# Peptides against a protein of PDB entry 5VVV, part 103

Target 1, 276 residues: chain A of PDB entry 5VVV
Amino acid sequence: FLCGVVEGFYGRPWVMEQRKELFRRLQKWELNTYLYAPKDDYKHRMFWREMYSVEEAEQLMTLISAAREYEIEFIYAISPGLDITFSNPKEVSTLKRKLDQVSQFGCRSFALLFDDIDHNMCAADKEVFSSFAHAQVSITNEIYQYLGEPETFLFCPTEYCGTFCYPNVSQSPYLRTVGEKLLPGIEVLWTGPKVVSKEIPVESIEEVSKIIKRAPVIWDNIHANDYDQKRLFLGPYKGRSTELIPRLKGVLTNPNCEFEANYVAIHTLATWYKSN
Target 2, 276 residues: chain A of PDB entry 5VVV as posed
Amino acid sequence: FLCGVVEGFYGRPWVMEQRKELFRRLQKWELNTYLYAPKDDYKHRMFWREMYSVEEAEQLMTLISAAREYEIEFIYAISPGLDITFSNPKEVSTLKRKLDQVSQFGCRSFALLFDNIDHNMCAADKEVFSSFAHAQVSITNEIYQYLGEPETFLFCPTEYCGTFCYPNVSQSPYLRTVGEKLLPGIEVLWTGPKVVSKEIPVESIEEVSKIIKRAPVIWDNIHANDYDQKRLFLGPYKGRSTELIPRLKGVLTNPNCEFEANYVAIHTLATWYKSN

## One batch from the design tools (peptide; made by RFdiffusion4, then SolubleMPNN)

Design b2_p17_7_s4 (from b2_p17_7 with H3Y H9A R15L)
Fold by OpenDDE base, seed 4:
Structure b2_p17_7_s4 (fold): chain B 276 residues (1-276), chain A 17 residues (1-17)
Amino acid sequence: as target 1 above (276 residues)
Amino acid sequence: SLYEKAKEAYIKAALAD
């Protein structure tokens, strides 16, 4: 069970010292996972093709080493979906080289994220792939296999919540393709019925699990505030029955952008997890 | 940009809570 934090918000990423402090807190609270997915890390999303500099590499190596020190699984995410051409072998090779670099930093867990992108493929991809889901699954499977089938590999679908599913969760051709064709060792991220789910009913998890043919990892936006700079979410982790725990592969909270605001969010997630 | 459009779509969806 993956339980911890995803740094997955829009806005200023946390500094390395905050991330190290996070790992210390996660360990203390018996959480086990950090997903590195800061949307405004240029080399994560907008400039995903760009290799890390020597200085950036040193920082990431240090961060990954710190995660290991605190027994936190460091998952490196990349979000190529804004502008990747899935059918272009050069793009695939570029993605491979980027992940090779990160692997050299000591990272062993990875994620490919296709959240917050256009659903339309370019003309070249339409000639090769039957659907957007087929393109995403193809590259994801290839990368997963290329990396030697790491123990933890995550996929974030473009339809990552109930409200993004067309026509709905159970009938989504996109999620059906993901479920049928994504290799079984790859985990699927999900935010619940909505982008920000006040509640995640058990029935909603059963529904999505059926179509994706696996228990999802919750990317939980309950404490996310990147969509409203006037709000801080200081309340407890709630609206999630503990009955979800046996039906999930994990929960990663995507909390407030303000690092110091997240004590209650993360602590109460830990309490929730331990209450099973 | 594609990034901005996607971010705006996310914000809109997040605020629809």
Scores: peptide ipSAE 0.692, ipTM 0.961, DockQ to the pose 0.932
Fold by OpenDDE base, seed 3:
Structure b2_p17_7_s4 (fold): chain B 276 residues (1-276), chain A 17 residues (1-17)
Amino acid sequence: as target 1 above (276 residues)
Amino acid sequence: SLYEKAKEAYIKAALAD
């Protein structure tokens, strides 16, 4: 069971010292996972093709080593979906080289994210793939196999919540293709019925699990505030029955952008997890 | 930009909930 934090918000990324402090807190609270997915990290999303510099490489190696020191699984995410051409072998090779570099930093766990992108394929991709889901699954499976089928590999769908599913969760052709064709060793991220789910009913997890043919990992936006910088969410982790735990592969909270605001959010997630 | 459009779409969806 993956339990911890995703740094997945829009806005200023946490500094390396904050991330190291996070790992210390995660270990202390018996949590086990950190997903590196900061939207405003340029080489994660906007400039995903660009290799890390020597200085950036040293920082990432130090961060990955710190995660290992605190027994936290470091998952490196990349979000190529803004401008990748899925049918172009050069794009696939560029993605492989980027992930090879991160593997050389000592990273062993990875994620491909297709959240917050246009659902329309370019003309070249339409000639090769039957749908957007087929294109995403193809590249995800290829990368997963290329990396030697790592123990932890995550996929974030474009339809990552109930309100983004067309026509709905149980009838989505996109999620059906993901469920049928994504390799079984790849985990699927999900935010619940909504982008920011006040509640995640057990029945809603049973519904999505049926179509994706696996238990999801919750990307939990309950404490996310990147959509409204005038708000801070200081309340406890709530609206999730402990009956979800045996029905999930994990829970990763995407908390407030302000690192110091997240004590209650992360601590109460840990209490929830240990109550099973 | 594609980034800004995506961010605006996310914000709109997050606020609708």
Scores: peptide ipSAE 0.675, ipTM 0.957, DockQ to the pose 0.945
Fold by OpenDDE base, seed 1:
Structure b2_p17_7_s4 (fold): chain B 276 residues (1-276), chain A 17 residues (1-17)
Amino acid sequence: as target 1 above (276 residues)
Amino acid sequence: SLYEKAKEAYIKAALAD
């Protein structure tokens, strides 16, 4: 069971010292996972093709080493979906080289994220792939196999919540393709019925699990504030029954942008997890 | 940019929920 934090917000990424402090807190609270997915990290999303500099490499190696020191699984995410051409072998090779570099930093767990992107494929991709889901699954499976089938590999669908599913969760052709064709060793991220789910009913998890043919990992936006910089979410982790735990592969909270605001959010997630 | 457009769409969805 993956339980911890995803740094997955829009806005100023946390500094390396904040991330190290996070790992210390995660260990103390018996949480086990950190997903590196800051949307405003240029080499994560906007400039995903760009290799890390010598200085950036040193920082990431130090960060990954710190995660290992605190027994936290460091998952490196990349979000190529804004402008990748899925059918172009050069794009696939560029993605492979980027992940090879991160592997050299000592990273062993990875994620491919296709959240918050346009659903329209380019003309070249439409000639090769029958749907957007087929294109995403193809590259995800290829990368997963290329990396030697890592113990932890995550996929974030473009339809990552109930409100994004067309026509709905149980009948989505996109999610059906993901469920049928995504290799079984790859985990699927999900935010619940909504982008920001006030509640995640057990029945809603059973519904999505059926179509994706696996238990999801919750990307939980309950404490996310990147969509409204005038708000801080200081309340406890709530609206999730502990009966979800045996029906999930994990829960990763995407909390407030302000690192210092997240004590209650993360601590109460840990209490929730240990209450099962 | 594609990034800004995607971010705006996310914000709109997050606020609507």
Scores: peptide ipSAE 0.691, ipTM 0.961, DockQ to the pose 0.941
Fold by OpenDDE base, seed 5:
Structure b2_p17_7_s4 (fold): chain B 276 residues (1-276), chain A 17 residues (1-17)
Amino acid sequence: as target 1 above (276 residues)
Amino acid sequence: SLYEKAKEAYIKAALAD
């Protein structure tokens, strides 16, 4: 069971010292996972093709080593979906080289994210793939196999919540393709019925699990404030029955952008997890 | 940009919830 934090918000990423402090807190609270997915890291999303510099490499190596020291699984995410051409072998090779570099930093767990992108494929991809889901699954499976089938590999669908599913969760052709064609060793991220789910009913998890043919990992936006930084979410982790725990592969909270605001959010997630 | 359009769409969806 993956339980911890995803740094997955829009806005200023946390500094390396904040991330190290996070790992210390996660260990203390008996949480086990950190997903590196800051949307405003240029080399994560907008410039995903660009290799890390020597200085950036040293920082990431140090960060990954710190995660290991605190027994926290460090998952490196990349979001190529803004402008990747899925059918172009050069794009696939570029993605492989980027993940090879991160593997050299000592990273062993990875994620491919296709959240917050246009649903339309380019003309070249339309000639090769039957749908956007087929294109995403193809590259994800190829990368997963290329990396030697890591123990932890995550996929974030473009339809990552109930409100994004067309026509709905149980009948989505996109999620059906993901469920049928995504390799079984790859985990699927999900935010619940909504982008920001106040409640995640057990029935909603049973519904999505059926179509994706696996228990999801919750990317939990309950304490996310990147959509309105005039607000801080300081309340406890709530609206999730502990009966969800045996029905999930994990829960990763995507909390407030302000690192100092997240004590209650993360601590109460830990209490919730240990209460099962 | 594609990034800004996607961010705006996310914000709109998050605020609708």
Scores: peptide ipSAE 0.688, ipTM 0.960, DockQ to the pose 0.935

Design b2_p17_8_s1 (from b2_p17_8, 10 letters changed)
Fold by OpenDDE base, seed 1:
Parts: sequence; structure tokens; C-alpha cells
Structure b2_p17_8_s1 (fold): chain B 276 residues (1-276), chain A 17 residues (1-17)
Amino acid sequence: as target 1 above (276 residues)
Amino acid sequence: MEKFEESKKKYFEAALK
């Protein structure tokens, strides 16, 4: 069971010292996972093709080493979906080289994120792939196998919540393709019925699990505030039955952008997880 | 940059619903 934090918000990423402090807190609270997915980290999303500099490499190596020291699984995410051409072997090779570099930093767990992108493929991809889901699954499976089938590999679908599913969760051709064609060792991220789910009913997890043919990892936006910088979400982790735990592969909270605001959010997630 | 900001706006609009 993956339980911890995803740094998955828009806005200024956390500094390395905050991330190390997070790992210390996660260990203390018996949480086990950190997903590196900061939307405004240039080489994560907008410039995903760019290799890390020597200085950036040293920082990431130090961060990954710190995660290991605190027994936290460091998952490196990349979000190529804004401008990748899935059918272009050079783009696939560029993605492979980027993830190879991160593997050299000592990273062993990875994620491919296709959240917050348009459902439309370019003309070249439409000639090769039957759908956007087929394109995403193809590259994801290829990367997963290329990396030697790492123990933890995550996929974030473009339809990552109930409200993004067309026509709905149970009838989504996109999620059906993901469920049928994504290799079974790849985990699927999900935010619940909404982008920000006040509640995640058990039935909603059963519905999505059926179509994706696996238990999802919850990317939980309950404490996310990147969409409303005037708000801080200081309340407890709530609206999730503990009956979800046996039906999930994990829960990763995407909390407030302000690192210092997240004590209650993360601590109460830990309490929730331990209550089962 | 434009696509990035557009994607962010779509997320923000959805997060507020």
C-alpha cells in the first residue's frame, strides 16, 4: 500500500530542504511514499525533454538518497503529454534517455502523467493509434518494460476523475482501453468522483476499479489549494471510509502549496491509514 | 507556455466545481 504525499500542485515547488523535512515526517508517521510531480518544475512538464544539469543532478541524487535514508519510496514523475508526439520514435527515445538519467540518480520508481492535457492527438498520432488512450498506453508500456519493469510504476490518465470521464466512468472507452491494454504491473492514479473530491464513496472506487481492472492509487486533492491561493486547507483528512484501504493500491495526498500548512493534512492521513 | 497555462486554467476551473 502506497501512502504519503504527492508534490503535484501548480505553483512554486518545495525546496530540497522542505522535501527532506517531509521525508523525516513521513517516516515518523509511518508513511512510505513521496511522488515527485511538481507541475511548475520546468524539466517535469514544460521542458520534459531537457536533461538535468550537473547541479540539478546533484540535487536530485541528494534528494533520492535522503528519501532512501528515511525509508521513503521516491517516485519520479514526468508529464510529457502537453506536446509529445507518441508515434515519433525520437520522442520516445528522448523520454527513455530522461528516465535513464533519473535512474542513474538512484531512482527506482517512476510515473507517467497524462493529466491536464487535451484529449486530441496530433495528425501523426491519429494515423498510428486508434485513440488517445492507445497512444498513452503504448508509450507507458514501452517505458515500463524499457526500465526493466520497476516495482512501482504509476500512470495518471487524462480521465483521472469521474467528472472527466466520457460519457461516464463505467462506459468510458478511454478508461476501458487503459484497463485492457495497460500492463498489469502499472498502477493507475485517480482523484475520485471529482478533481477535488469532498467524498470518495466505496462504490465509486469499485466502479473505476472494474473498468481499469486494478485497484487505483488515489491522488487526493482534498488539501490542494493551488487552484485558490486565498485558501488554506487546514482540516483533517476526511470523507474517505477506511473501507477504501483494502480496495486501493495507495493514497498520495496532494496538499497545500505552503509546506508549513500541511501538518494536519499529512498527520491525519497517517492516522486514517493506521486505523485499518 | 500558452498550452501550459491553458491546461492549468482547465484544472483550476474543474477544481472549483
Scores: peptide ipSAE 0.566, ipTM 0.934, DockQ to the pose 0.946
Fold by OpenDDE base, seed 5:
Formats: C-alpha cells, structure tokens, sequence
Structure b2_p17_8_s1 (fold): chain B 276 residues (1-276), chain A 17 residues (1-17)
C-alpha cells in the first residue's frame, strides 16, 4: 500500500530542504511514499525533453538518497502529454533517455502523467493509434518494459476522475482501453468522483476498479489549494471511509502549496491509514 | 506556453466544481 504525499500542484515547487523535512515527517508518521510531480518544475512538464544539468543532477541524487535514508519510496513523475508525438520514435527515445538519467540518480520508481491534456491526438498519431488511450498505453507499456518493469510504476490517465469520464466511468472507452491494454504491473492514479473530491464513496472505487481492472492509487486533492491560493486547507483528512484501504493500492495526498500548512493534512492521513 | 496555461486553467476550473 502506497501512502504519503504527491508534490503535484501548480505553483512554486518545494525546495530541497522542505522535501527532506517532508521525508523525516513521513518516516516519523510511518508513511512510505513521495511522488515527485511538481507541475511548474520545468523539466517535469514544459521542458520534459531536457536532460538535467550537472547541478540539477546533484540535487536530485541528493534528494533521492535522502528519501532512501528515511525509507521513503521516491517516485519520479514526468508529464510529456501536452506536446509529445506518441508515434514519433525520436520522442519515445527522448523520454527513455530522460528516465535513464533519473535512473542513474538512483531512482527505481516512476510515473507517466497524462493529466490536464486534451483527448485529441495530432494527425501523425491518428495514423498509428486507434485512440488517444491506445497511444498513451503503448508508450507507457514500452517505457515500463524498457526500464525493466520497476516494482512501482504509475500511470495517470487523462480521465483521472469521474467527471472527466466520457460518457461515464463504467462506460468510458478510454478507461476500458487502459484497463484492457495497460500492463498489469502498472498502477493507475485516480482522484475520485471529482478533481477535488469532498467524498470518495466505496462504490465509486469499485466502479473504477472494475473498468481499469485493478485497485487505483488515489491522488487526493482534498487539501490542494493551487486552484485557489487565497485559501488554506488546514482541516483533517476526511470523507474517505477506512473501508477504502483494502480496495486501494495507495493514497497520495496532494496538499497545500505552502509546505508549512500541511502538518494536519499529512498527520491525519497517517492516522487514517493506521486505523485499519 | 499558451497550451500549458490552458491546461492549468482547465484543471483550476474543474477543481472549483
């Protein structure tokens, strides 16, 4: 069971010292996972093709080593979906080289994120792939196999919540393709019925699990404030029955942008997780 | 740049619903 934090918000990423402090807290609270997915880290999303510099490499190696020191699984995410051409072998090779570099930093767990993108493929991809889901699954499976089938590999679908599913969760051709064609060792991220789910009913997890043919990992936006930075979400982790725990592969909270605001959010997630 | 801001905007609009 993956339980911890995803740094997955828009806005200023956390600094390395904050991330190290997070790992100390995660260990202290018996949480086990950190997903590196900061939207405004340039080499994560906007410039995903660009290799890390020597200086950036040293920082990431130090961060990954710190995660290991605190027994936190460091998952490196990349978000190529806004401008990748899936059918272009040069794009695939560029993605491979980027993940190879991160693997050399000592990273062993990875994620491919296709969140917050349009369902439309470019003309070149339409000639090769039957659907956008087929294109995403193809590259994800290829990368997963290329990396030697890492123990933890995550996929964030474009339809990552109930409200993004067309026509709905149980009938989505996109999620059906993901469920049928995504290799079984790859985990699927999900935010619940909504992008920010006030509640995540057990029945909603059973529904999505059926179509994706696996238990999801919750990317939980309950404490996310990037969409309204005038607000701080200081309340406890709530609206999730503990009956979800046996039905999930994990829960990763995407909390407030303000690192200092997240004590209650993360601590109460840990209490929730330990209640079973 | 525009496509990246549009992506963020889609998320923000959905997060408020």
Amino acid sequence: as target 1 above (276 residues)
Amino acid sequence: MEKFEESKKKYFEAALK
Scores: peptide ipSAE 0.606, ipTM 0.948, DockQ to the pose 0.935
Fold by OpenDDE base, seed 2:
Structure b2_p17_8_s1 (fold): chain B 276 residues (1-276), chain A 17 residues (1-17)
Amino acid sequence: as target 1 above (276 residues)
Amino acid sequence: MEKFEESKKKYFEAALK
């Protein structure tokens, strides 16, 4: 069971010292996972093709080493979906080289994120792939196999919550393709009924699990505030029955952008997880 | 809730410009 934090918000990423402090807190609270997915990290999303500099590599190696020291699984995410051509072997090779570099930093767990992108494929991809889901699954499976089938590999769908599913969760051709074609060793991220779900009913997890043919990892935006920087979400982790725990592969909270605001959010997630 | 979905869309739209 993956339980911890995804740094998955828009806006200013956390500094390395904050991330190290997070790992100390996660360990103390018997949480086990950090997903590195800061949307405005230059080489994570907008410039995903760019290799890390020597200085950036040293920072990431130090961060990954710190996660290991605190027994926190460091999952490196990349979000190539803004401008990748899935059918172009050079793009696939570029993605492979980027993940090879991160593997050299000592990273063993990875994520491919296709959240917050347009559902339209380019003309070249439309000639090769039957749908956007087929394109995403193809590259995800290829990368997963190329990396030697790492124990933890996550996929974030473009339809990552109920409101983004067309026509709905149980009838989504996109999620059906993901469920049928994504290799079984790849975990699927899910956010619940909405981008910010006040509640995640058990029935909603059963519904999505059926179509994706696996228990999801929750990317939980309950404490996310990137959409309203005038608000801090200081309340407890709530609106999730503990009956979800045996029906999930994990829960990763995407909390407030302000690192200092997240004590209650993360601590109460840990309390929730231990209450089962 | 709609405001956040709209905000993510706005973030997406801003990232594509």
Scores: peptide ipSAE 0.046, ipTM 0.745, DockQ to the pose 0.115
Fold by OpenDDE base, seed 3:
Structure b2_p17_8_s1 (fold): chain B 276 residues (1-276), chain A 17 residues (1-17)
Amino acid sequence: as target 1 above (276 residues)
Amino acid sequence: MEKFEESKKKYFEAALK
């Protein structure tokens, strides 16, 4: 069971010292996972093709080593979906080389994120792939296999919550293709009925699990505040029955952008996880 | 840059619902 934090917000990423402090807190609270997915990391999303510099490499190596020191699984995410041409072998090779570089930093766990992108493929991809889901699954499976089928590999679908599913969760052709074609060792990220789910009912997890043919990992935006700068949610982790735990592969909270505001968010997640 | 901002906008609009 993956339990911890995703640094997945829009806005200023946490500094390396904050991330190291996070790992110490995660270990202390018996949490085990950190997903590196800061939306404003240029080489994560906007410039995903660009290799890390020597200086950036040293920082990431140090960060990954710190995660290992605190027994925290460091998952490196990349978000190529904004402008990748899925059918172009050069694009696939570029993605492989980028993940090879991160593998050399000592990273062993990875995520491909296709969140917050349009469903439209370019003309070249339409000639090769039957749908956008087929294109995403194809590259995800290829990368997963290329990396030697790492123990933890995550996929974030474009339809990552109930409100993004067309026509709905149980009938989504996109999620059906993901469920049927995504290799079984690849985990699927999900935010619940909404992007920011006030509640995640057990029945909603049973519904999505049926179509994706696996238990999801919750990307939980309950404490996210990037979408509203006037919001600071300091309430406990709530609206999730502990009956979800046996029905999930994990829960990763995407908390407030302000690192110091997240004590309650992360501590109450840890209490929730240990209560079952 | 435009695609990046559009992506953020899509999330922000959905997160408020």
Scores: peptide ipSAE 0.583, ipTM 0.943, DockQ to the pose 0.959

Design b2_p17_8_s2 (from b2_p17_8, 8 letters changed)
Fold by OpenDDE base, seed 5:
Structure b2_p17_8_s2 (fold): chain B 276 residues (1-276), chain A 17 residues (1-17)
Amino acid sequence: as target 1 above (276 residues)
Amino acid sequence: MKKYEESKKRYIKAALE
């Protein structure tokens, strides 16, 4: 069971010292996972093709080593979906080289994210793939196999919540393709009925699990404030029955952008997790 | 840059629903 934090917000990424402090807290609270997915890391999303510099490499190596020291699984995410051409072998090779670099930093767990992108493929991809889901699954499976089938590999679908599913969760051709064709060792991220789910009913998890043919990992935006930084979400982790725990592969909270605001959010997630 | 901003706007809109 993956339980911890995803740094997955829009806005100023946390600094390395904050991330190290996070690992200390995660260990203390018996949480086990950190997903590196800061939207404003240019080399994560906007410039995903760009290799890390020597200086950036040293920082990431140090960060990954710190995660290991605190027994936190460090998952590196990349979000190529803004402008990747799935059918272009040069794009695939570029993605492989980027993940090879991160692997050399000591990273062993990875994620491919296709969140917040348009459903329409370019003309070149339409000639090769039957659907957007087929294109995403193809590259994800290829990368997963290329990396030697890491123990932890995550996929974030474009339809990552109930409201994004067309026509709905149980009948989504996109999610059906993901469920049927995504290799079984790859985990699927999900945010619940909404992008920001006030509640995540057990029945909603059963529904999505059926179509994706696996228990999801919750990317939980309950404490996310990047959509309205005039607000701070300081309340406890709530609206999730502990009955979800046996029905999930994990829960990763994507909390407030302000690192200092997240004590209650993360601590109460830990309490929730340990209560089952 | 434009695609990033469009992506962010899509998220923000949906997050507020």
Scores: peptide ipSAE 0.723, ipTM 0.966, DockQ to the pose 0.955
Fold by OpenDDE base, seed 3:
Structure b2_p17_8_s2 (fold): chain B 276 residues (1-276), chain A 17 residues (1-17)
Amino acid sequence: as target 1 above (276 residues)
Amino acid sequence: MKKYEESKKRYIKAALE
C-alpha cells in the first residue's frame, strides 16, 4: 500500500530542504511514499524532453539518496502529454533517454502523467492509434517494459476523476481501453468523483476499479489549494472511509503549496491509514 | 508556455466545481 505525499500542484515547487524534511516526517508517521510531480518543474512537464544539467542532476541524486535514507519510496513522474507525438519514434526515444538519466540518479520508481491535457491527437497519431487512450497505453507499456518492469510504475489517465469521464466512469471508452490494455503491473492514479473530492465513497472506487481492472492509487486533492490562492486547507483528512484501504493500492495526498501548512494534512492521513 | 497555461486553466476550472 503506497501512502504519503505527491508534490503535484501548480505553483512554486518545494525546495530540497523542505523535501528532505518531508521525508523525515513521512518516516516518523510511518508513511512510505513521495511522488515527485511538481508541475512548475520545467523539465517535468513543459520541457520534458530536456535532460537535467549537472547541477540539477546532483540535486536530484541527493534528494533520491535522502528518500532512501528515510526509507521513503521516491517516484519520479514525467508529464510529456502537452506536446508529445506518440507515433514518433524520436519522441519515444527522447522519453527513454530522460528516464535513463533519472535511473542513473538512483531512481527505481516512475510515473507517466497524462493529466490536464486535450483529448485530441495530432494527425500523425490518428493514423497510428485507434484512440487517445490507445496512444497513451502504448507508450506507457513500452516505457514500463524498457525500464525493466519496475516494482512501482504509475499511470495518470486524462480521465483521472468521475467528472472527466465521458459519458461516465462505468461506460468510458477511454478508461475501458486503459483497463484492458495497460499492463497489469502498472498502477492507475485517480482523484475520486471530482478533481477535488469532498468525499470518496466506497461504491465509487468499486465502479472505477471494475473498468480499469485494478485497485487505483488515490491522488488526493482534499488539501490542494493551487486552484485558489486565497484558500488554505488546514482541516483533517476526512470523507474517506477506512473501508477504502483494502480496495486501494495507495493514497498520495497533494497538499497545500505552502509546505509549512501541511502538518495536519499529512499527520491525519497517517492516522487514517494506521486506523485500519 | 501556452499549452501549460491552458492545462492549468482546465484544472482550476474543474477543481472549483
Scores: peptide ipSAE 0.720, ipTM 0.965, DockQ to the pose 0.962
Fold by OpenDDE base, seed 2:
Structure b2_p17_8_s2 (fold): chain B 276 residues (1-276), chain A 17 residues (1-17)
Amino acid sequence: as target 1 above (276 residues)
Amino acid sequence: MKKYEESKKRYIKAALE
């Protein structure tokens, strides 16, 4: 069971010192996972093709080593979906080289994220793939296999919550393709009924689990505030029955952008997790 | 840059619903 934090917000990423402090807290609270997915890290999303510099590499190596020290699984995410051409072998090879570099930093867990992108493929991809889901699954499976089928590999679908599913969760051709074609060793991220779900009913998890043919990992935006800079979410982790725990592969909270605001959010997630 | 901003706007809109 993956339980911890995803740094997955829009806005200024946390600094290395904050991330290290996070690892200390996660360990103390018996959480086990950190997903590196800061939207405003240029080499994560906008410039995903760009290799890390020597200086950036040193920082990431240090960060990954720190995660290991605190027994936190460090998952490196990349979001190529803004402008990748799935059918272009050069793009695939570029993605492989980027993840090879990160592997050299000591990273062993990875994620491919296709959140918050347009559903339309380019003309070249339309000639090769039957759907956007087929394109995403193809590259994800290939990368997963290329990396030697790491123990933890996550996929974030474009339809990552109920409101993004067309026509709905249970009838989504996109999610059906993901469920059927994504290799079984790859975990699927899910956010609940909405982008920001006040509640995640058990029935909603059963519904999505059926179509994706696996228990999801929750990317939980309950404490996310990147969509409204006037707000801080300081309340407890709530609106999730503990009955969800045996029906999930994990929960990763994407909390407030302000690192200092997240004590209650993360601590109460830990309490929730341990209460089952 | 444009695609990133569009992506962010899509998220923000949905997050507020």
Scores: peptide ipSAE 0.728, ipTM 0.967, DockQ to the pose 0.966
Fold by OpenDDE base, seed 4:
Structure b2_p17_8_s2 (fold): chain B 276 residues (1-276), chain A 17 residues (1-17)
Amino acid sequence: as target 1 above (276 residues)
Amino acid sequence: MKKYEESKKRYIKAALE
């Protein structure tokens, strides 16, 4: 069970010292996972093709080493979906080289994120892939296998919540393709019925699990404030029955952008997790 | 840049629903 934090917000990423402090807190609270997915890391999303500099590499190596020190699984995410051409072997090779670099930093867990992108494929991809889901699954499977089938590999679908599913969760051709074609060792991220789910009913998890043919990892935006930084979400982790725990592969909270605001959010997630 | 901003706007809109 993956339980911890995803740094997955829009806005200023946390500094390395904050991330190290996070790892210390995660360990103390018996959480086990950090997903590195800061959308404003240029080399994560906007410039995903660009290799890390020597200085950036040193920082990431240090961060990954710190995660290991605190027994926190460091998952490196990349979000190529803004402008990748899935059918272009050069794009695939570029993605491989980027993840090779991160592997050299000591990272062993990875995620491919296709969140918040346009559903339309380019003309070249339409000639090769039957659907957007097929394109995403193809590259995800290839990368997963290329990396030697790491123990933890996450996929964030474009339809990552109920409201993004067309026509709905249970009938989504996109999610059906993901469920059928995504290799079984790859986990699927899900935010619940909504992007920001006030509640995540058990039935909603059963529904999505059926179509994706696996228990999802919740990317939980309950405490996310990147959509409205005039608000801070200081309340407890709530609206999730502990009955979800046996039906999930994990829960990663994507909390407030302000690192200092997240004590209650993360601590109460830990309490929730341990209450099962 | 444009695609990133469009992506962010899509998220923000949906997050507020």
Scores: peptide ipSAE 0.726, ipTM 0.966, DockQ to the pose 0.958

